# Ledger of designs, part 5: peptides against a protein of PDB entry 4AID

Target 1, 242 residues: chain A of PDB entry 4AID
Amino acid sequence: FDIKRKTIEWGGKTLVLETGRIARQADGAVLATMGETVVLATAVFAKSQKPGQDFFPLTVNYQEKTFAAGKIPGGFFKREGRPSEKETLVSRLIDRPIRPLFVKGFKNEVQVVVTVLQHDLENDPDILGMVAASAALCLSGAPFMGPIGAARVGWVDGAYVLNPTLDEMKESKMDLVVAGTADAVMMVESEIQELSEEIVLGGVNFAHQQMQAVIDAIIDLAEHAAKEPFAFEPEDTDAIKA

## One batch from the design tools (peptide; made by RFdiffusion4, then SolubleMPNN)

Design b2_p17_8_s1 (from b2_p17_8, 6 letters changed)
Fold by OpenDDE base, seed 4:
Structure b2_p17_8_s1 (fold): chain B 242 residues (1-242), chain A 17 residues (1-17)
Amino acid sequence: as target 1 above (242 residues)
Amino acid sequence: AAKAAARARAERLRAAL
């Protein structure tokens, strides 16, 4: 087994990004761990475009499987079936920041699957899933102009908290999820209780600063473990505006 | 070759940022 691992301290927790042990048939696969929460992200992309493909066929599937039942809050045996509301929302949280980072004109099918393997009841697998998906795409060879980082920001006792625990979130006046590149914020999702716009904007900036360590960790993992870039030349789409 | 391409990719990822 050629296992490559990056470990960083992030928000007072150990973040581990691992590749090479699981899902070797994927284009990219990352096992991400924070606390005892564990997610597997896989990225697979088609090596050709389908005839007549007019849109970019990206599918993101976040799933909390039954084998993690007993460590997921409310985790009754989810039968294989329609995604839950949570799984649908988290799939969108992952999709939103990654979709615009694919090379323009790339219309090969891309599938990102994030599977929650373990939940510690402290660290939400959504942020970890965003990070793992970004890492898996960076490893895959797909024409993805990531990495993205992600962070949750709370507001507890008049301070920003990076990736608050589920218990700290009960006291938080903010649930702010941010995703971005090193240079840009790509996505904000927020639930806010009676906070000023200044505090919220400060939270976005705090998240973007704190995710740089994750972006750097994904880059370091990719320098060691990434597949060769897929040879893709975008058709000159400026010629279609004539 | 693969390590150089992975580095050149990480550099392109950093420069496309």
Scores: peptide ipSAE 0.039, ipTM 0.712, DockQ to the pose 0.731; fails the geometry check
Fold by OpenDDE base, seed 3:
Structure b2_p17_8_s1 (fold): chain B 242 residues (1-242), chain A 17 residues (1-17)
Amino acid sequence: as target 1 above (242 residues)
Amino acid sequence: AAKAAARARAERLRAAL
């Protein structure tokens, strides 16, 4: 077993990214841990384009299995076979920042699956799922111009808080989720209570600064564990120069 | 120094894609 692991301190918590133990049949697979919250991200891509494929067929599926919900009092009985509202929202949060980072003209099917394996009731699996999905894609050999980082920012007692706990979020005047590359913000999603635009923009900048350590950790993991890049020649050579 | 090393690593990862 060739297990590669990267560990960083991030927002006063230990983030662990691991590959090589689980889901070896995937193109990329990452086990990500923060606190006692654990997610598995897998990336799989087709080695050929389907005839007549006009659009990029990316599918992102975030899943919280019922065994992770064993600690959530009042979990609505998931009818087998439909994503919850949360699973649908988090799948979109992961999709939004990664979709534009694939090489233009790549139309092979890509499937990203994020599975919550454990939930500590403090660390939300969504941010961890975004990070794990980014890492799994960077390991896969797919033509993905990542990594992305992600961060949640709260505003508690007049200060920014990186990845607030679910309990700290009850006292937060901001729920700000940011995803981006080393050089750019790719996605912002925000719920805000009576805060100035200056504080919100400061929160986006804070998130983008704090996610650099995660981006660097994914790159470090990829340098040691990525598959060879998939040989893809885009029809438009201008897409490689951007 | 660390930010320049990270950028050079990201550029190497991009150049391998």
Scores: peptide ipSAE 0.039, ipTM 0.694, DockQ to the pose 0.110
Fold by OpenDDE base, seed 5:
Structure b2_p17_8_s1 (fold): chain B 242 residues (1-242), chain A 17 residues (1-17)
Amino acid sequence: as target 1 above (242 residues)
Amino acid sequence: AAKAAARARAERLRAAL
């Protein structure tokens, strides 16, 4: 098995990005680990466009599969085959920053699936899922203009905290999720408790700075493990405006 | 500018493949 791994220290935690062991049938597949939280992201894309396809058919599915009682919080209620509210929200959280980064005119089906394999009760799998999805897309050969990084920022004891634990988040006056490229912020989602706009903007900048190490780690992994870029020429859609 | 830089980074990533 050709296993490629990138390991970095990120926010005082070890982030591991691994490919080549699991889901080798996908176009891209990344196992991401932070603490004892483990996610698998897979990216699959169609090699042709459907006849009459008028929009970009991207689907993102985040799922926290109930592995045996005790490995995922809330595992007793997932007998209803519908995504939880969390799974729906995190699926959108991953979709939002990646959707605009596909080459204009690419209308082949793209499916991103993020599966939580383990949860340590400290590290939320959402940020890890965003990072893993970005990495899986970069490895896939899809016409994706990533990578994106992601970060959560807390405000605890008058300071920014990168990727606060679930316990630190109880003391946090801010839950700020940021996703971006090396060059731009692509998405912000924020829950704030009586904080100034200056503190929130500072948190966005802090997140964008801190995610660069993740972006660079995804690039390094992709240089060693990505598939050849899918040969895609966008149809000249400017020829219809004459 | 930012879209062109992201594209150029993605193109460099693709050229390193």
Scores: peptide ipSAE 0.057, ipTM 0.715, DockQ to the pose 0.077
Fold by OpenDDE base, seed 2:
Structure b2_p17_8_s1 (fold): chain B 242 residues (1-242), chain A 17 residues (1-17)
Amino acid sequence: as target 1 above (242 residues)
Amino acid sequence: AAKAAARARAERLRAAL
């Protein structure tokens, strides 16, 4: 096993990104841990385009599976086969920032699967899943123009809090999820309770600043563990310079 | 601009692989 690991301190928590132990048959696979929350992200992409493929066939599937049910609240009652509301929402949270970052004209099938393996009841798997999916894509050799970082920002006692715990979130006036590249915010999702636009915009900036350490950790992992880039020449390269 | 920067970063990442 050629196991590569990156560990950083992030928002007062240890973030671990690991590759080479699990899902080695995927193009990219990352085991991400924050606290005792653990997710596996896998990225797989087709090496050819299907005949008649007219759109980019990206599928993102976030799953909190029953095999982790002893470590995920309510997991014993999850029926196999229908995504929960949370699984559907988090799949979209991962999809939204990554979809625009594929090379234009790439229409090979891409599947990103994020599986929650453990949940500590403190660290939400969604942010960790976004980070892990970004890392798995960067390792895969797919024509993905990431990495993406992600962060949740709370507003507790008149201050920004990076990735508040589920308990701290009960006291938070803001649930702000941000995803971005090093250079740009790509996605914002927000639930706000009686806060000024200035505080919310400050939260977006705070998130984007705080995710840089994650972006750099993904790059460092990819420099040591990524596969050779898939040989893909887009028919239209000029639209990427805009 | 942001796509060009992301591409340049991804190209740097690809050149380091």
Scores: peptide ipSAE 0.042, ipTM 0.699, DockQ to the pose 0.077

Design b2_p17_8_s2 (from b2_p17_8 with E7A K8A A17L)
Fold by OpenDDE base, seed 1:
Structure b2_p17_8_s2 (fold): chain B 242 residues (1-242), chain A 17 residues (1-17)
Amino acid sequence: as target 1 above (242 residues)
Amino acid sequence: AAAAAAAARAAQLRAAL
């Protein structure tokens, strides 16, 4: 098996991005690990557009499957069924920053699936899932103009904390999730307890700075493991206005 | 071939940043 791996230190934790072990039938597939939390992201895209397709058919599905919860004492066996509220929210958190980064006029079906394989009860798989989805798209050959990075920022004891643990989050006055490119913030989601706008804006800037190491790690992995870019030429819509 | 395709993709990703 040709396994490519990138490892970085990120917020005092080891982030590992791997490709080539599992899901080889996908266009892109990444195992991401932080602590003992493990996610699999897969990206698959259609090689042709459906006749009459008028919108970009991107689907993002984040899943916390029961086999990850089977290592969690007290995890109720959720039936195969309707996504949980968390799974629905995290699917949207992944969708929001990646959707605008596809080449304009690309209307081939794209499916991103993020599956939580293990959870350590310290490192939330949502941020790891965002990073893994970005990496899987960058490896796929799809006309995706990423990578995105992502970070969670807490405010604990009067300081910013990168990717706080679930226990540190109990003492945090902020839950700030940021996603962006190297140059731009693409998405902010925030829950805040009585903090100034200055602290929140500083948290966005801190997140954007801290995610650069992840963006660089995805680029380095792509240099070693990306598929050939899919040849996509958008139909010249300016030729129909003449 | 695979290394050149990966480098071309990484260059495209970097040029989009």
Scores: peptide ipSAE 0.041, ipTM 0.711, DockQ to the pose 0.923; fails the geometry check
Fold by OpenDDE base, seed 2:
Parts: structure tokens; C-alpha cells; sequence
Structure b2_p17_8_s2 (fold): chain B 242 residues (1-242), chain A 17 residues (1-17)
């Protein structure tokens, strides 16, 4: 197996991005680990457009499978076949920042699947899933203008906390999820308790700064493991500069 | 702006491939 791995320290936790061991049949596949939370992201894209395809057919599916149910809160009662509310929300959190980063005019089917394999009850798989999906797309050869990074920011004891644990989040006055490129914030999702706009904006900036290490880790992984870029010429190249 | 930033990153990623 040609296994490539990037490891970084991120918010006092070890983030591992690995490719080449699992899901090798995908265009891109990344096993991401933070603490004992483990996700598999796979990216698959069609090599042709369907006749009459009028929209970009991106599907993002985040799944917390019953195989991890012994380590996922409430996993014992998940019936196969219907996304939970959480799975639906996290699928949207992953979709929102990645969708605008595909080359304009690309209408080949793209499927991103994020599967939670293990949950440590400390590190939420959502942020890890966003990072893994970004990495899998960057490895795939799809015309994806990533990477994105992601970060959760809490506000605990009057300070920003990067990727607070589920227990630290109970004491947090902010649940701020940010995703972005190196140069831009692409998505913000926030739940806030009685905080000033200044603290929230500072949290977005903090998130964007802290995700740069993840972006750089995805780039380094892609330099060593990405597939050749899919030969795709957009009908309008000037639309990429706007 | 977001498309230009994305293009710059894709150019970096493609230059590394």
C-alpha cells in the first residue's frame, strides 16, 4: 500500500490525515483522526456530464454508522436508511463551503461521503469530517479549488478555545463553526449566548487563523498523494477570476 | 473575490503536482 500521512498538532490535539490504506477505489479517500475520533471521507466524481444536466450535481453525505454505535452517543437506536437531524446538519456544514469552490461549468456528478468510524465522546466528528472531505477532494483530481479548513471556536472563561471538547462546549457561551480557504471565510454557523458582535467577529478571525495549519497540512498531503488533475476545461475561464 | 482566492490556491496546488 502506498500510504501517505500528515500529522500536525492542532489546538493541543494531534490531527492525522492519511490516504492509501482504505477506500482506494474512490477518486480521493482520507482517513482523518483527532483524539480517538476517526472519520473516512471519500470523494468520487463522474468522468463525464450526464446529457441535459442543468445544475452541479454535488451530493454530500455525512453518516454516523451503527458500526461505531458503541462509541457514538445515541448510536444504539439508529435505524439504517434515514439520516438523523445531526447527520443532515453536518452534511450541510460540509456542503456549504465546498460547493462554491468547484470550477464554474463543472456539472459532472460529485459524491462526498463522510463516515464516522469512531467517536471518542470528546472530539466532534463534524469539524474532522469537514477537514477530511476537503482533503479527499484535493486528492481526487476533481476541479475543486480548495482546500478548505474548518474550526470550531468556543468562548470559555472569557477566552477563545479552538475545537472545544463536548464537555468544554457545555461551559461555552459560543458554538462558532467556521470554514474557509487560506484567503477567505466561506461559511459561518453560530450559536451564541449574550456575547458582543466584537467577540463573535474576533472568533471568526481566530477560527480562520487557526485553520491555516489544517489547510497547509492538506496541501502537503496533496503534494505527495493527489491524483493527476482531471482534464476539465470550463467554457468560460474568465468567470474563475471574478 | 472568493473565486480569485480559490483560483490562486488551485494554482498553488497544481504547481505542487
Amino acid sequence: as target 1 above (242 residues)
Amino acid sequence: AAAAAAAARAAQLRAAL
Scores: peptide ipSAE 0.023, ipTM 0.630, DockQ to the pose 0.074
Fold by OpenDDE base, seed 4:
Structure b2_p17_8_s2 (fold): chain B 242 residues (1-242), chain A 17 residues (1-17)
Amino acid sequence: as target 1 above (242 residues)
Amino acid sequence: AAAAAAAARAAQLRAAL
């Protein structure tokens, strides 16, 4: 097994990005760990476009599988078949920043699947899932112009906190999720309790600065483990409508 | 075009360094 691993310290926690152990049948696959929270992201893309495909067919599926049933408080059997409201929201949080980063005219089917394998009840799998999905796409050979980083920012005791624990989030006046490239913020989602716009904008900037270490870690992993870029020519029909 | 998209991706992965 040729296992490639990148480890960084990020917000006072160890982030591990690993490839080559599991899901080798995917175009890209990354096992990401922060604390005892573990996610598997897989990226698969079709090698041809379907005839008459008019839109980019990207699907993102975030799922919290009940196989961690030894440590999740509230273990009702999530019946296989319908995503929870959380799983639907997190799937959109992953979709939003990655969708614009595919090369224009690429209309091959892309499937990103993020599976929560373990949850420590401190580190939310959503941010880790965003990072893992970005890494899996960068490894896949798909025409994805990532990586993206992601960060959650809290506001606790008058300071910004990177990726607050679920317990620290109870004291936080802000739940700010940011995703971006090295150069740009691509997505902001925020829940805010009575904070100034200045504090919120400062939180976006803080998130974008703190995610650079994750972007660099994904790049370093991709240099050692990425597949060759998939060669495609976009049909010239999309060049005439700009 | 395909070489330019691959080169642009490789250049983005390298220009972040």
Scores: peptide ipSAE 0.032, ipTM 0.658, DockQ to the pose 0.146
Fold by OpenDDE base, seed 5:
Structure b2_p17_8_s2 (fold): chain B 242 residues (1-242), chain A 17 residues (1-17)
Amino acid sequence: as target 1 above (242 residues)
Amino acid sequence: AAAAAAAARAAQLRAAL
């Protein structure tokens, strides 16, 4: 097994990104760990476009499998087959920042699947899932112009907190999720309790600064483990509209 | 070849940043 691993300290926690052990049949696969929360991201893309494909067919599926239900609060035996509200929201949260980063004109099917394997009840798997999905895409050889980083920012006791625990989030006046590249913020999602716009904008900047270490970790992992880039030349569709 | 392709991809990722 050619296992590649990157480990960083991030927000006072150890982030581990690993590839080459699990889901080797995917184009990219990353096992990401923070605390005792563990996610598997897989990226698969079609090597050809379907006939008549007119849009970019990206699907993101985040799932908190019932196998973790022995440790997940509210993990009652959900009837197999319907995403929870959380799973639907997190799937969109991952989709939003990655969708714009595919090469224009690429219309091959792309499937990103994020599976929560373990949950520690402290570290939310959503941010970890965003990071893992970014890493899996960067490893896949797909024409993805990532990586993205992601961060959650809290506001606790008059300070920004990077990736607050679920318990710290109860005392937080802000739930701010940011995703971006090294140069750009791609997505903001926020729930705010009576905070100024200045504090929120400062939180976005704090998130973007703190995610750089994750972006660098994904790049380092990709340097050691990425597949060859899929040869894709976009058809010059601008020449057909003249 | 694979290590050079990975380095070229990482350089592309770094140059698209």
Scores: peptide ipSAE 0.040, ipTM 0.713, DockQ to the pose 0.838; fails the geometry check

Design b2_p17_8_s4 (from b2_p17_8 with E7R K8E Q12R A17L)
Fold by OpenDDE base, seed 2:
Structure b2_p17_8_s4 (fold): chain B 242 residues (1-242), chain A 17 residues (1-17)
Amino acid sequence: as target 1 above (242 residues)
Amino acid sequence: AAAAAARERAARLRAAL
């Protein structure tokens, strides 16, 4: 197997992005690890548009499978067949920043699946899932204008903390999730306890700065492992409005 | 602007593949 791996230190933790070992049938597949939390992101896209397709058919599915239940709190009680509230929310957190980054006019079906394979009870798989999904799309050859990075920012003891542990988050006055490109913030979600707008805006800026290392790691992985870009020319639909 | 810069970066990435 031709396995490509990128490893970086990120917020005092080792982030590993790996491709070429698992899910090789996908257009892109990335195994991402931070601590002992492990996620598999896969990207698959249709090579043609369905007749009469009027919207961009992107689906994002984040799932914490029962196979990880020996390491996921409450994993023994997951009934087959309905996303949890968390799985639904994280699927949206991944969807929101990636959806606008597809080439306008691309209406081929795209499926992003993020599967939690292992959870360490310290590192939340949501941020890792966002990063892995971005990487899988960049490797896929899909007309995706990523990568995105993502970061969680806490506010603990009067300081910003990058990707606080689940235990550190109990002491945090902020749960700020940011996703963006190298050049722009694409998504912010925040839960805040009695913090000034200045601290929150500073947290967004901190997140965007800290995610650059992840963006660059995804690019480096893609330079070594991405598939050939899918030949997609958007029909010049702007030429019909002149 | 940001979408154009992302396209340019992605185009550079694609040209290096």
Scores: peptide ipSAE 0.035, ipTM 0.679, DockQ to the pose 0.077
Fold by OpenDDE base, seed 3:
Structure b2_p17_8_s4 (fold): chain B 242 residues (1-242), chain A 17 residues (1-17)
Amino acid sequence: as target 1 above (242 residues)
Amino acid sequence: AAAAAARERAARLRAAL
């Protein structure tokens, strides 16, 4: 088993990115851990385009499976194969920043699946899921122009807080989720209570600065564990302007 | 070799965006 692991300190917590143990049938697979929250991201892509495919067929599926029934107080046996509202929202949070980073003209089917394996009730698996999905895509050999980083920013006692706990978020005047590349912010989602635009813009900048360590960690993991890049030549779109 | 080719491909694709 060729297991590669990257560990960083991030916002006063240990972030672990691991590959090579689980989901070896995927193109990319990453086990990500922060605190006792654990997610598995898998990326799979088709090696050919379907005949008549006119759009980029990316699907993102975030799932909080109830197999953690030993550490989550509150029984709901969801027997129903429909995503919760949270699972739907987090699937969109992952989709939004990654979709524009695929090479133009790539129309092979791509599936990203993020599964919550464990939840510590302090660290939300959404940010961890975004990071893990980015890492899995970078390992896959798909024509993905990542990595993305992601961060949640709170505003507690007149200061920015990186990835506040679920308890710290009750005191936060801001829930700001940012995703981006090393060079650009790709997505912002925010809920704000009576804060100035200056504080919010400062929060976006803070998030983008703090996610660089995650981007660098994904790059370091990819340097040691990425598959060979899939042989894809973009259609020469300069030939359509003659 | 594969990491250098991935970095070079990423750099070429970033210069084309």
Scores: peptide ipSAE 0.023, ipTM 0.661, DockQ to the pose 0.276
Fold by OpenDDE base, seed 5:
Structure b2_p17_8_s4 (fold): chain B 242 residues (1-242), chain A 17 residues (1-17)
Amino acid sequence: as target 1 above (242 residues)
Amino acid sequence: AAAAAARERAARLRAAL
């Protein structure tokens, strides 16, 4: 087993990105840990396009499925049922920044699955899931122009807080989720309580700055563990207009 | 090869945004 791990300090917490232990059947698979919150991201892509595929078939599934009573909040038997509102929202938060970063003309099916394996009740698995999904895609060999980073920013006691705990978030006047590349902000989602636009924009900039360490960590992991790029040449779509 | 390709993807992304 060739297990590769990257560990960084991020917002005063240890972030661990690991590959090669589990989900080896996926194109990319990353186990991400922050505190005692643990997520598994897997990326799988089809090696051919389906006949008549007119759109890019990306599916992102975030899942907080019950692994053992006491390791996930709300641990009473969710039968195989409709995704929760949270699972649906987080799936979209992951989808939004990654979808534009696929090579234009790539229409092979891509499936990203993020599974929460453990939750510490302090570190929200959503940000960790975004990071893990980015890393899994970078490892997969898919024509994904990542990595993305992600960060949550709070506003507590008149200061920005990187990835506030669930308890710190109760005191926060801002829940700002940002995802981006090294060079660009790709997605912002924000819930704010009576804050100026200046504070919110400052929070976006703070998030984008703080996620660079994560982007660099994903690159370092990919440098060691990524599969060879899938050979994909986009058909010149300008030849179809003649 | 994979390491160089990851850096090249990151660099191409930087040049396209």
Scores: peptide ipSAE 0.027, ipTM 0.677, DockQ to the pose 0.311
Fold by OpenDDE base, seed 1:
Structure b2_p17_8_s4 (fold): chain B 242 residues (1-242), chain A 17 residues (1-17)
Amino acid sequence: as target 1 above (242 residues)
Amino acid sequence: AAAAAARERAARLRAAL
């Protein structure tokens, strides 16, 4: 296999982005690892628009398989069932920042699937899934205007913490998830306990600064591993209004 | 070269939004 890998230190943890080992039939496929948490993101897009397609058909599916919890004794088989509340929320967290970044007029079907393969019970796979989805789209050749980065910010002992562990989050007065490009914040989601607006805004800025290393890592991976651009010419709909 | 082309593509695509 021609395996291409980018490794960075990020918030005191090693982030690994890898392509070429798994899901090679997808347009883009990335294994992302932080600690012992591992996610697979795949991006697939249709090479033509369906007749009469009037909206952009993007589907994002995040899934946490029970076998990925390698340390949880007591596998209740999640039978192929309705997504959990978490899986539904994380699918939306991935969708929100990526949807606006597709070229206007692109209405080919796009499917992003994020699968948790391993969970260390310290590093939440949601942020890792956002990063992996961004990387998979950048590798795919789809007309996606990413990358996005993502970060979780905690407030522990009067300081910002990048991607706190699940145990550190119990002591955190803030759960702040931010996604953005190099140039802009695209999404904020926040749960806050009695913190000033100044601390929250500072957390958004901290997240946006810290995600630049991830954005640069995705770009470096794409420089080596991206497919050729899909040739897409948007219909000049402005010429029909004259 | 590939780096500059990917960034230039990202810039061209951003300028088309």
Scores: peptide ipSAE 0.027, ipTM 0.685, DockQ to the pose 0.220

